Peptides against a protein of PDB entry 5JNO. Designs and how they scored, part 120

Target 1, 112 residues: chain A of PDB entry 5JNO
Amino acid sequence: MVAKFQPPPEYQLTAAELKQIVDQSLSGGDLACRLLVQLFPELFSDVDFSRGCSACGFAAKRKLESLHLQLIRNYVEVYYPSVKDTAVWQAECLPQLNDFFSRFWAQREMED

## One batch from the design tools (peptide; made by RFdiffusion4, then SolubleMPNN)

Design b1_p29_7_s4 (from b1_p29_7, 13 letters changed)
Fold by OpenDDE base, seed 1:
Structure b1_p29_7_s4 (fold): chain B 112 residues (1-112), chain A 29 residues (1-29)
Amino acid sequence: as target 1 above (112 residues)
Amino acid sequence: SLSEEVLQRLIEEAREAAERYEERKREEE
C-alpha cells in the first residue's frame, strides 16, 4: 500500500485557488509550470532559504526535487487525470517543467 | 510542448514571484 500524499499546509491549495490557476492554463504542462511558480517561488530566487531549516539540510539551488514534482502532479491530476499514468506524466508535464525551469535560470544568467 | 510565448510569460511570472519572495525574506530579517 502507498500512503496518500499530503502536502504541507503552506502548499495546500483551496479548490478556488486551484481552479483559478487552471483557468489560466492552456494544458497540463502549462498547469504544471504555473503550479511550480505558485507553490515554490523560492526555487526561482537566489536567496538561501535552507539556513532556517535544519531538517531539510542542504537545499540544492536550481533543482526540482521529487517532492516538488509529486506535489505538482497531485494537483495536475485533479483536472488532467491522464497524468496518473506515469508515461503521460513523463511525456506531457516533466519535459515542460524541466524546460521552463532550465530556461528560467539560463535567461537569468544572461542578465549579468 | 509549450509555445515560446507561453514560456516567456511563465518566466516573467516566475521572476515576479521570486521578487516577492525575496522581499518577504528581507522583511523577515
Scores: peptide ipSAE 0.705, ipTM 0.945, DockQ to the pose 0.956
Fold by OpenDDE base, seed 3:
Structure b1_p29_7_s4 (fold): chain B 112 residues (1-112), chain A 29 residues (1-29)
Amino acid sequence: as target 1 above (112 residues)
Amino acid sequence: SLSEEVLQRLIEEAREAAERYEERKREEE
């Protein structure tokens, strides 16, 4: 029996906070991307302030990890239960997250 | 897939979030 995933305290959203994000979202994929921004703003920064940590360097900040995706998926499921199906998650949310994240950095590279 | 309009909105929100994050980290030093 697999225990239910519990977000770390720093990533725990109240019902009101989640609803606010949902109200600004147009779809499950949009919601997923908005959650990515709200929960993990550090992934969109190219400034490394964590000197001396082998696990939190710049390279690590440029990648969506399984833990990030799982946490986002858990919140998306609240309003879009269909993403409980892995096939739906992989078709409707995951590609949009990756596209958004990739385009963010691609656009930023051109502006610098 | 997300529309271009939605993607550009998200990118802008991400830029703002990153800026706020960087500012907070700078203030912690």
Scores: peptide ipSAE 0.704, ipTM 0.945, DockQ to the pose 0.946
Fold by OpenDDE base, seed 4:
Structure b1_p29_7_s4 (fold): chain B 112 residues (1-112), chain A 29 residues (1-29)
Amino acid sequence: as target 1 above (112 residues)
Amino acid sequence: SLSEEVLQRLIEEAREAAERYEERKREEE
């Protein structure tokens, strides 16, 4: 039997915290994006990415990793159990997460 | 898909979250 996924303490939300995010969300995709912001604010900052190779000045590529997506999906499933179906997750949440994340950085790059 | 209004709201929230994160990191130094 596969054990249930347990998030690291720094990414563990209480029921009240999750409910607050859900109450502000209009859909499963919206919830997924809000969870991305809440759980991983570092992905929207230049701080950690600027600490890469100082010699070459190359910043680490900003990307959503499998672990990030899996953690978000686990929380989304609490209120939108349909995303347990991989087809639903890939149709309703993943495209919106990727679009949101990509558009965020594209817009930031235009402002800098 | 999400509406443009929702996406822009999310982007603004992400900007604010990043700002708070960066402020915390500066305070740690």
Scores: peptide ipSAE 0.706, ipTM 0.945, DockQ to the pose 0.948
Fold by OpenDDE base, seed 5:
Structure b1_p29_7_s4 (fold): chain B 112 residues (1-112), chain A 29 residues (1-29)
Amino acid sequence: as target 1 above (112 residues)
Amino acid sequence: SLSEEVLQRLIEEAREAAERYEERKREEE
């Protein structure tokens, strides 16, 4: 038996919070990107976490990990059940997430 | 695919979110 995916407490959205994000979204791909921003603002920051822990030297990497994507997909499925199909997820959401994330950093690098 | 207008709005929202995040981190120091 595989347990249902449960997000960490800091990434748990209420129904009302999710609805607010959905109401601002025009598509499943748009929703996915908005969830990325709301759930993981650290992925868009220049802050390096190494200063807080000299022992581990941990620094956040600017990449979308499986956990991020799975969490986003779980929320998107609530309003766009079709993304339960992996082919739909890969066609309608993943390209938009990757494009948005890469373009964000590309544009930011040009401005600095 | 997302329109350029939507993408730019998302990028702006991400910038604002990052700024808020960074401010919170500074306050925690």
Scores: peptide ipSAE 0.704, ipTM 0.945, DockQ to the pose 0.948

Design b1_p29_8_s1 (from b1_p29_8, 12 letters changed)
Fold by OpenDDE base, seed 1:
Structure b1_p29_8_s1 (fold): chain B 112 residues (1-112), chain A 29 residues (1-29)
Amino acid sequence: as target 1 above (112 residues)
Amino acid sequence: MLDYGLAPLSPEEREAAVRRALEVLESMR
């Protein structure tokens, strides 16, 4: 039995918030990218995770990880049920997410 | 509890990050 989608409170979007993001999206893949930005803006920031914990020195990796992708996919499924199929998710959304994320940091590196 | 490995941003830092990210995304359209 599949567990009910229950995101942490800090990642819980209201119906209105999600609708606004959807209205700005051109496709499921585009929606995924916009959700990435809105849910995980820390992945696009120069702010070091160690700011919160100087003792442990933990730094957030600029990497799209499984937990990030799973949460994004759950929201995308609300409006694009076809991404419930892993093959569709991997063909339509993951490449766009990876391309967008890579392009962002490639450009940031060029600006430095 | 799920750990996404991210430190919270200030409102200003968040807004700046979102803006820069969306600019890149929109440039790809």
Scores: peptide ipSAE 0.675, ipTM 0.916, DockQ to the pose 0.811
Fold by OpenDDE base, seed 3:
Structure b1_p29_8_s1 (fold): chain B 112 residues (1-112), chain A 29 residues (1-29)
Amino acid sequence: as target 1 above (112 residues)
Amino acid sequence: MLDYGLAPLSPEEREAAVRRALEVLESMR
């Protein structure tokens, strides 16, 4: 038996919440992008990342990290089991995630 | 414990960020 996927409470979606996102999605890659937005809206905000620590003043870069991608992949697997295959994940989901994230911030840079 | 290193948003800030992000995503369809 394999241990069940158990995200932190602040990133735990109910079955109804996840289904709602899935119903809005056109593909596994599209689902991944929608999960990225819903789980990590901070990555799309102008809010300073250093706000959480006044003592150290650490400002994290707005980037997709492995930990973010792992959580997204775990949720995508619920409705698209084929992404358990790394080749499928890399071909169908990662390019869309990267393109979407890059396009978002590229547009923001042009507006500044 | 998992640390994603993100500062929390207010409900209003969250809604604004989600809306802006989804607008870009939908433009890619």
Scores: peptide ipSAE 0.675, ipTM 0.916, DockQ to the pose 0.750
Fold by OpenDDE base, seed 5:
Structure b1_p29_8_s1 (fold): chain B 112 residues (1-112), chain A 29 residues (1-29)
Amino acid sequence: as target 1 above (112 residues)
Amino acid sequence: MLDYGLAPLSPEEREAAVRRALEVLESMR
């Protein structure tokens, strides 16, 4: 059994916040992308987080990881219960998330 | 506790990132 959905407080959306994002969404896949942006704006930023810390050497990673996707899926399930089915999640949401994320950074790289 | 490995943005940096991202997303519609 998977542990109960309990995100860190920084990523805990209220029902109202989630509803607002849903109202802006056209589909489950679109909702997933909007959640990605709102929950993890750091993945879309050019800010170098290591700039202020010479000791730790931490660098921001621009990669969609399983933990990010898991959190997004948990929220999508609230309004689109069908994504509890892994096949539906992989067909309707994951491709859109990956396409969007890849498109974003491909475009940003061309602007430099 | 879950660690997403991200450093926080300033409010201004956050809004800029969100805006740019949503512009790309909407262009794909």
Scores: peptide ipSAE 0.675, ipTM 0.917, DockQ to the pose 0.785
Fold by OpenDDE base, seed 4:
Structure b1_p29_8_s1 (fold): chain B 112 residues (1-112), chain A 29 residues (1-29)
Amino acid sequence: as target 1 above (112 residues)
Amino acid sequence: MLDYGLAPLSPEEREAAVRRALEVLESMR
């Protein structure tokens, strides 16, 4: 049985919020990248939360994980149903996500 | 509840991260 799309409340976008992101997007891949930024800004932050809170046990990981990608895909599917096809997701969205994420941190690392 | 393993940012830190990320994204267009 396939689980229903039920994001945690902190990652639940309203229709208006999603529409706004879509309106800014040029493609499904671009939408995916924008969703990545809006849903998981922590992945783009230089802040190490664990340094400020020893009790929380949080460690920032600058890594795209399956769970992140799954949530993004679920939202992308709302406006681009074709990404339900794994081949389309892998051709249109994943490369853009990976390229964007890699480029971001590559640039940041070069600035150090 | 799903755990994405990310520590929350302050509003200011979030805004900064989003801005920087979008700048890179837009530069790729």
Scores: peptide ipSAE 0.674, ipTM 0.917, DockQ to the pose 0.804

Design b1_p29_8_s2 (from b1_p29_8, 16 letters changed)
Fold by OpenDDE base, seed 1:
Structure b1_p29_8_s2 (fold): chain B 112 residues (1-112), chain A 29 residues (1-29)
Amino acid sequence: as target 1 above (112 residues)
Amino acid sequence: MLDFNLAPLSPAERAAAVARAQAVLDSML
């Protein structure tokens, strides 16, 4: 079962915005990937994350964390309630999310 | 407050990141 939480305003989608993304999606897994792009574009940028702390110079690692995935899952289940089942989430959405994210950075690494 | 540990992008940087990511996603479908 998916745990519910209130995301900060920067990660809140209106019903119209979510519907637009859904209309462009071919499946629950595709929807999950499109949500990943729209909610967390910073994970696909070459811009340095150290901007968050000039004093310590700490930079966040480029990875999909549990909190990112949980937020995406919360939106996906609005139109695909079956993903509340962990087995369905792991079969239909997680593999596509991980493959997409990994493929993106693998390609970018080869371009450098 | 939830912390996703991400630094915000400028509008131009955001648009570029979204475009590149979406292009890769489209190539997988």
Scores: peptide ipSAE 0.656, ipTM 0.914, DockQ to the pose 0.750
Fold by OpenDDE base, seed 5:
Structure b1_p29_8_s2 (fold): chain B 112 residues (1-112), chain A 29 residues (1-29)
Amino acid sequence: as target 1 above (112 residues)
Amino acid sequence: MLDFNLAPLSPAERAAAVARAQAVLDSML
């Protein structure tokens, strides 16, 4: 089951914004990854930590957490209702999200 | 209220982060 919640305004997409991302997406998994990029660009930046809560820690700023995933899933289900089924979400979206995020930071570590 | 524990980036920093991330995503297609 997909739980719905109301995120802060900075994480709320209008219908037009969501549609734009959907139009660029090739699949539900691709949509999920694009939403990750657009909703949480801070997770892909080294700059974010210097401005955030000092108690968060460096590593914590570069982790996909349940709250991030829940918000992404809420948007994906609008155009891919099948992800309301947890099995579908885990098969079609989560692997792509995790692979993408891991690949990104693996590459970034090699560039430093 | 939900707290994602993220500090917002400047427009330039955001654009750079999005561009880098999207490039990696594109390479996976």
Scores: peptide ipSAE 0.658, ipTM 0.913, DockQ to the pose 0.752
Fold by OpenDDE base, seed 3:
Structure b1_p29_8_s2 (fold): chain B 112 residues (1-112), chain A 29 residues (1-29)
Amino acid sequence: as target 1 above (112 residues)
Amino acid sequence: MLDFNLAPLSPAERAAAVARAQAVLDSML
């Protein structure tokens, strides 16, 4: 079972907003990746976090944290209830999320 | 306590980040 929690207002999606993302998604794993992009664009920006928040740091910017994953999972389960099963989440969503996130920053390093 | 604590992006910065990320995701399909 996945416990639902109420996210901060800036990370709350309306039913219509969530449906729009779902309509573009091919699978639960794809949906998870699209949610990552839409909910946390800060994780994909070159904005220097250290100037505004020393506690955030550069390393935190390039890391998928448990809180990010939990929020994404809460939205995915609305349309894919099977991800409430941890085994399904770990098999169908986490690998796609990790591959996507790692590939993004690996490519950015090659461009620098 | 859990806190997102991410530095906010301007609308333009957000759009740019989303576009770059979505392009990578599209290449993985």
Scores: peptide ipSAE 0.657, ipTM 0.912, DockQ to the pose 0.674
Fold by OpenDDE base, seed 4:
Structure b1_p29_8_s2 (fold): chain B 112 residues (1-112), chain A 29 residues (1-29)
Amino acid sequence: as target 1 above (112 residues)
Amino acid sequence: MLDFNLAPLSPAERAAAVARAQAVLDSML
C-alpha cells in the first residue's frame, strides 16, 4: 500500500484544479498521465535543473521517481478508488505513465 | 520535507513544457 503524505504546497492541487484535470481524463491511466504533466512539468522541460547550484555540479536526472508516482497515485485514487489495490495501479496506471514518459523523451531526442 | 529534485520553471517555461507534454499524450490516445 502506498503511504499517504503531505506534499509541499507547490504540489497540492485544489479540488477545482483536480476536477478540471479529471473532467479531461478518459480513464484512470489517462488521469495519471495528465497529473504527471500538470504536477511535474519540470520533468518535460529542457531547462537544466542544476541552474540553482552551478558550484556543486548537481544535475537532476529526468526520471520518474517513487515520490512522483506516489503523489500521482494519491490523486488518482480520489476518483478511481480501485487503484488503492497495488495490482490495479500496476496494471492500469504504471504502464501508461512509463510509456508516456519514455515516448516523450524518445521523441524529443529524435527532434535534436 | 519532501524533495522531488526539481527546479521550478518560470511561468513561460512551464506553459511550454505542459503544452509539449500534453501534445504527446494526446497523440497516444
Scores: peptide ipSAE 0.657, ipTM 0.913, DockQ to the pose 0.750

Design b1_p29_8_s3 (from b1_p29_8, 12 letters changed)
Fold by OpenDDE base, seed 3:
Structure b1_p29_8_s3 (fold): chain B 112 residues (1-112), chain A 29 residues (1-29)
Amino acid sequence: as target 1 above (112 residues)
Amino acid sequence: MLDYNLKPLSPEERAEAVARALAVLESMR
């Protein structure tokens, strides 16, 4: 009876696909990171994916946007309903997402 | 419709990106 978030087909996970990711996850924060990788692998690639802003394309490539985070949160909520509480989301998931994403690109910079 | 401003990767490029990302994530466990 409650309206559910409906992502575009490209970002729609089946129950089986989501369950598989959950089974590999150690926590809600870990799940969030795994969802980030599976839903948006382009954020971890050297391939230019930026659209709409030619001037900030490279900088935007290495940024987690609110739209990405919202989609991830929607999936995490399925198995960790506590993240519906913004305080829990900010304490348990956001720090892990940011740390993971930052660490990834920091390491890539050192390799250059 | 949602616009994430992303260009889709090929299956090969996707697999490579996922593998690299997961390797970093697993190193943090």
Scores: peptide ipSAE 0.679, ipTM 0.911, DockQ to the pose 0.792
Fold by OpenDDE base, seed 5:
Structure b1_p29_8_s3 (fold): chain B 112 residues (1-112), chain A 29 residues (1-29)
Amino acid sequence: as target 1 above (112 residues)
Amino acid sequence: MLDYNLKPLSPEERAEAVARALAVLESMR
């Protein structure tokens, strides 16, 4: 039995906040992408976070990880319960998330 | 506690990142 996913307070959306994002969304996949942007804007930033830490040199990674996707999926499930089915999640949301994220950074590379 | 390995942006940096990202997303519609 897998423990319930509990996001850190920084990533806990209120019902009103989530509803606002849902109202802007056209589909479950679109909702997933919008949640990605709102929850993890750091993944879309050129800011080098290592600049702020001379001791550790930590920098934010521009990569979609399992923890990001799990959190997004949990919120999508609230309004699209069908994504509880892994096959549905993989068919409807994951491709859109990956395409969007890849396209964003591909475009940014062209602008440099 | 789950670690997402992200450091929070300033409000201005956040707004800019969100705007850029959403612009790309909307272009894909």
Scores: peptide ipSAE 0.677, ipTM 0.911, DockQ to the pose 0.773
Fold by OpenDDE base, seed 1:
Structure b1_p29_8_s3 (fold): chain B 112 residues (1-112), chain A 29 residues (1-29)
Amino acid sequence: as target 1 above (112 residues)
Amino acid sequence: MLDYNLKPLSPEERAEAVARALAVLESMR
């Protein structure tokens, strides 16, 4: 048996919440990026860094990890079943997620 | 329970982070 993926309650979206995000999305990749923002806003915050805290998990907050991607993919699959295929996920969604995340922090570094 | 992130943001901090992130995303369209 394959274990069912179950996110924590704080990362569980209602059908209405997910639909609102979908309605604002232009593609599966765009949807993935919007889900990243709404589910994990902490990845886009520099609060801990601005506090001058070193070695307190800052590096982790700036990393897009497998757990984040796995949860996002599960939601994307609801409206784009083709991303169940790993090749499709890697071609259509992952590049946009990585590009978006990289661009965000590149801009933040230039502003500081 | 799986931990996807560290300390949660306050409502104000969350709103600011989301706004900044979405601004970047929209600029990529």
Scores: peptide ipSAE 0.679, ipTM 0.911, DockQ to the pose 0.765
Fold by OpenDDE base, seed 4:
Parts: C-alpha cells; structure tokens; sequence
Structure b1_p29_8_s3 (fold): chain B 112 residues (1-112), chain A 29 residues (1-29)
C-alpha cells in the first residue's frame, strides 16, 4: 500500500489558494513553476539565513530537490491529472521547472 | 516529518522573492 503524500502544514494550500494560482497559469508546466514560487520562495531569495541565525547553521540550498518536485507534482495533478503519468510529468513540467529555475539564478548571477 | 531544508522568509522577504521570481517567469511567456 502506497502511503498518500501529505505535505507539512506550512506547505498545505487551500482550495482557494490553489485555484488562484491555477487561474494565473497558462499550462500545467506554468502552473508547476508558479507553485514552485509560491511554495518555496526561499529558493529564490538572496537572504542568507545562516548569517542571521547562528542556531540553525544551515543555509538554504538553492537547488531543486526531489521533495520540492514531488510536492509540486501532487498539486499539479489536481488540475492536470495527466501528470500522474511520469512521461507526461517529465515532458511537460520538469523541463519548464528546470529551465525557469536555471534562468532565474543565471540572471541573478549576471547582475552581481 | 518531511523536511525541505528551507527556513521560512519574513513576509517582506517572501514578497520580494516571489515578485522577482514571477517577473522572470512572466518574461518567459
């Protein structure tokens, strides 16, 4: 029996919140990118938490990890059930996510 | 409990990060 993925409370979106993001989205891939931004804005921040908090000792890694992608996929599936197919997820969403994330940080690096 | 290894931003920092990210995303449209 495969356990249903349950996001932590801090990453739980209400139906209204999700709908708002969907309404702004042009496609499943675009939705995935918007979810990435809304769920994990820390991945797009220049803030070094290790500087401000000696107790946590961990700087947020600016990397798209499997856990991030898994959570995003779960939400995308609500409105785009086709992404339940891994081939569709890999063709429609992952390239856009990776391209968006890479482009963001590439641009930020060029601005320093 | 699942840990995404992300420390939450302040509301101001969050808004700024989201705005910057969405600007890039919109430029890709």
Amino acid sequence: as target 1 above (112 residues)
Amino acid sequence: MLDYNLKPLSPEERAEAVARALAVLESMR
Scores: peptide ipSAE 0.677, ipTM 0.910, DockQ to the pose 0.820

Design b1_p29_8_s4 (from b1_p29_8, 14 letters changed)
Fold by OpenDDE base, seed 2:
Structure b1_p29_8_s4 (fold): chain B 112 residues (1-112), chain A 29 residues (1-29)
Amino acid sequence: as target 1 above (112 residues)
Amino acid sequence: MLDFGLKPLSPEERAAAVARALAVLDAMR
């Protein structure tokens, strides 16, 4: 038997929490973006961004990793089973996630 | 626990990050 997807406890959403996010979502892609924010708020924090190397100015680049996307996809599938199809995931959710993430940090860079 | 190389946020830092992110997302609608 294939083991059910079991996220680490730090990323485990209750049914009520997930439902609340879904109720605020307009689409599967929008849901994916909202899940990104709620599950990984560290990706949107200035804390590590501002704490670059004082000498060289180096800051760790924030990136959407495969594990982020995998976890988000598993939650999206609960309400949008069609994203089990990779083509649907790539057409409906991935572009939204990438555009949102890129836009966020582009704005932050201009404000800095 | 999955280690993505990011430090955990305090509750206040989390709230601020979420609010800023959602503001951008809502503006894209």
Scores: peptide ipSAE 0.678, ipTM 0.919, DockQ to the pose 0.703
Fold by OpenDDE base, seed 3:
Structure b1_p29_8_s4 (fold): chain B 112 residues (1-112), chain A 29 residues (1-29)
Amino acid sequence: as target 1 above (112 residues)
Amino acid sequence: MLDFGLKPLSPEERAAAVARALAVLDAMR
């Protein structure tokens, strides 16, 4: 038997929610980007509890971490099983995720 | 609960963040 993907409750999408995102997606890479937005909207917000803190020494960084990517990949695999292949994931999804994320914050920096 | 060091968003803040992000994504098409 193969274990079924089971994300934490905070990042659990229903079949209907996932289907809606898929219907809006043009490709596996596009789907990955849309999942990034829906699962982790905090990465696209200026709201940060560590902003201006000089005493605690803690600063949150806006970056795509391994856990973010793993959760996204697991959902993408539901509709694009080919991304189970690491080479496909690295060629089709990771570049789009990184480009999108970088572009978003590059634009934000120019607006400040 | 996963801790990424980011403050949780209110429903309104979430909606705004999603809208801004999707606007950028759609512009890349």
Scores: peptide ipSAE 0.678, ipTM 0.918, DockQ to the pose 0.636
Fold by OpenDDE base, seed 5:
Structure b1_p29_8_s4 (fold): chain B 112 residues (1-112), chain A 29 residues (1-29)
Amino acid sequence: as target 1 above (112 residues)
Amino acid sequence: MLDFGLKPLSPEERAAAVARALAVLDAMR
């Protein structure tokens, strides 16, 4: 029996909150990206980055980690059960997540 | 409890971050 992933309270979405995000989403991959933004807005904030020293590796905190992705995947599965298949998750969601995250920070670096 | 080493944002900072991120996402559509 596989234990159910239980997110911390700060990352727990109600059914209504999740539905709202789903209603704004065009696909499973799009949903994943929107969940990334809503669950982890700190990954898209300049607040910590501007205070960080490059020499201290502070900028390294702005990365997608396995736990971020797992949490997102769990929510995506509610409306897109096919992502339970790792091959589907890797083909449909992960590329979009990575592209989106990379593009965001690439643009931010150009502004700076 | 998951600790990602990031400081929690104020409501205003959160809103700004979300807005900026979604703008990029929407532009990718």
Scores: peptide ipSAE 0.678, ipTM 0.918, DockQ to the pose 0.750
Fold by OpenDDE base, seed 1:
Structure b1_p29_8_s4 (fold): chain B 112 residues (1-112), chain A 29 residues (1-29)
Amino acid sequence: as target 1 above (112 residues)
Amino acid sequence: MLDFGLKPLSPEERAAAVARALAVLDAMR
Protein backbone atom coordinates (compact mmCIF):
# COMPACT_ATOMS: atom_id res chain seq x y z
CA MET B 1 0.00 0.00 0.00
CA VAL B 2 1.25 3.49 -0.89
CA ALA B 3 1.51 5.82 2.10
CA LYS B 4 -0.52 9.02 1.94
CA PHE B 5 1.56 12.21 1.78
CA GLN B 6 1.27 14.32 4.93
CA PRO B 7 2.68 17.85 5.01
CA PRO B 8 4.60 19.05 8.07
CA PRO B 9 2.75 21.44 10.41
CA GLU B 10 4.42 24.57 9.00
CA TYR B 11 2.96 23.78 5.55
CA GLN B 12 -0.57 22.91 6.65
CA LEU B 13 -3.34 25.26 5.52
CA THR B 14 -6.68 25.62 7.25
CA ALA B 15 -9.88 25.25 5.26
CA ALA B 16 -10.42 29.01 5.50
CA GLU B 17 -6.92 29.81 4.24
CA LEU B 18 -7.27 27.41 1.32
CA LYS B 19 -10.70 28.78 0.42
CA GLN B 20 -9.34 32.34 0.39
CA ILE B 21 -6.64 31.32 -2.09
CA VAL B 22 -9.19 29.43 -4.21
CA ASP B 23 -11.49 32.46 -4.31
CA GLN B 24 -8.64 34.48 -5.83
CA SER B 25 -7.79 31.78 -8.40
CA LEU B 26 -9.01 31.66 -12.01
CA SER B 27 -8.10 28.01 -12.70
CA GLY B 28 -6.40 24.94 -11.29
CA GLY B 29 -3.09 26.10 -12.71
CA ASP B 30 -3.54 29.58 -11.27
CA LEU B 31 -4.42 28.02 -7.92
CA ALA B 32 -1.22 25.96 -8.05
CA CYS B 33 0.85 29.12 -8.58
CA ARG B 34 -0.84 30.97 -5.73
CA LEU B 35 -0.26 27.99 -3.44
CA LEU B 36 3.41 28.01 -4.43
CA VAL B 37 3.72 31.65 -3.33
CA GLN B 38 1.87 31.22 -0.04
CA LEU B 39 3.50 27.94 1.01
CA PHE B 40 7.05 28.71 -0.10
CA PRO B 41 7.64 32.49 -0.08
CA GLU B 42 11.36 31.82 0.52
CA LEU B 43 11.61 30.72 -3.12
CA PHE B 44 10.77 34.30 -4.14
CA SER B 45 13.09 36.19 -1.79
CA ASP B 46 16.63 37.48 -2.32
CA VAL B 47 17.28 37.42 1.43
CA ASP B 48 18.54 33.85 1.51
CA PHE B 49 20.82 34.41 -1.46
CA SER B 50 22.32 37.56 0.04
CA ARG B 51 23.05 35.71 3.28
CA GLY B 52 24.42 32.64 1.57
CA CYS B 53 27.86 31.82 0.26
CA SER B 54 28.36 32.85 -3.36
CA ALA B 55 31.10 30.24 -3.71
CA CYS B 56 29.24 27.20 -2.33
CA GLY B 57 26.51 26.91 -4.99
CA PHE B 58 23.74 28.30 -2.81
CA ALA B 59 21.78 29.46 -5.86
CA ALA B 60 21.19 25.83 -6.83
CA LYS B 61 18.81 25.46 -3.89
CA ARG B 62 16.23 27.79 -5.46
CA LYS B 63 14.44 25.08 -7.41
CA LEU B 64 10.97 23.62 -7.62
CA GLU B 65 11.62 20.23 -6.07
CA SER B 66 9.39 17.16 -6.26
CA LEU B 67 8.35 17.65 -2.65
CA HIS B 68 7.20 21.23 -3.32
CA LEU B 69 5.15 20.07 -6.29
CA GLN B 70 3.66 17.11 -4.44
CA LEU B 71 2.46 19.32 -1.59
CA ILE B 72 0.90 21.81 -4.00
CA ARG B 73 -0.79 19.01 -5.96
CA ASN B 74 -2.24 17.63 -2.74
CA TYR B 75 -4.07 20.91 -2.08
CA VAL B 76 -5.11 21.46 -5.70
CA GLU B 77 -6.78 18.03 -5.70
CA VAL B 78 -9.18 19.20 -2.99
CA TYR B 79 -10.93 21.56 -5.44
CA TYR B 80 -9.82 19.98 -8.73
CA PRO B 81 -9.99 16.18 -8.31
CA SER B 82 -9.10 15.70 -11.98
CA VAL B 83 -5.45 16.51 -11.22
CA LYS B 84 -5.21 13.10 -9.54
CA ASP B 85 -4.70 12.02 -13.13
CA THR B 86 -1.00 12.58 -13.84
CA ALA B 87 -1.72 13.55 -17.43
CA VAL B 88 -4.05 16.34 -16.26
CA TRP B 89 -1.53 17.54 -13.66
CA GLN B 90 1.21 17.66 -16.30
CA ALA B 91 -0.98 19.46 -18.83
CA GLU B 92 -2.77 22.02 -16.66
CA CYS B 93 -0.62 22.74 -13.59
CA LEU B 94 3.06 21.92 -14.17
CA PRO B 95 3.50 24.18 -17.22
CA GLN B 96 1.96 27.15 -15.40
CA LEU B 97 4.08 26.55 -12.29
CA ASN B 98 7.28 26.33 -14.32
CA ASP B 99 6.41 29.34 -16.49
CA PHE B 100 5.54 31.47 -13.47
CA PHE B 101 8.65 30.51 -11.51
CA SER B 102 10.94 31.04 -14.51
CA ARG B 103 9.34 34.36 -15.43
CA PHE B 104 9.64 35.67 -11.88
CA TRP B 105 13.38 35.07 -11.66
CA ALA B 106 14.04 36.14 -15.23
CA GLN B 107 12.45 39.52 -14.47
CA ARG B 108 14.31 39.83 -11.16
CA GLU B 109 17.65 39.15 -12.84
CA MET B 110 16.96 41.86 -15.41
CA GLU B 111 16.07 44.42 -12.74
CA ASP B 112 19.32 43.88 -10.81
CA MET A 1 10.70 18.84 10.08
CA LEU A 2 11.46 19.12 6.37
CA ASP A 3 14.48 21.21 5.43
CA PHE A 4 14.42 22.70 1.95
CA GLY A 5 17.75 24.42 2.51
CA LEU A 6 16.23 27.90 2.78
CA LYS A 7 16.26 30.34 5.69
CA PRO A 8 12.97 31.34 7.28
CA LEU A 9 11.78 34.86 6.48
CA SER A 10 10.73 37.53 8.94
CA PRO A 11 7.10 38.67 8.69
CA GLU A 12 8.19 41.78 6.78
CA GLU A 13 10.43 39.81 4.41
CA ARG A 14 7.65 37.29 3.83
CA ALA A 15 5.10 39.99 3.03
CA ALA A 16 7.48 41.62 0.56
CA ALA A 17 8.26 38.31 -1.19
CA VAL A 18 4.57 37.38 -1.46
CA ALA A 19 3.63 40.83 -2.80
CA ARG A 20 6.33 40.75 -5.49
CA ALA A 21 5.47 37.20 -6.55
CA LEU A 22 1.73 37.89 -6.75
CA ALA A 23 2.36 41.03 -8.79
CA VAL A 24 4.17 38.94 -11.41
CA LEU A 25 1.46 36.28 -11.35
CA ASP A 26 -1.32 38.85 -11.76
CA ALA A 27 0.53 40.42 -14.69
CA MET A 28 0.51 37.02 -16.42
CA ARG A 29 -3.31 36.91 -16.43
Scores: peptide ipSAE 0.678, ipTM 0.918, DockQ to the pose 0.720

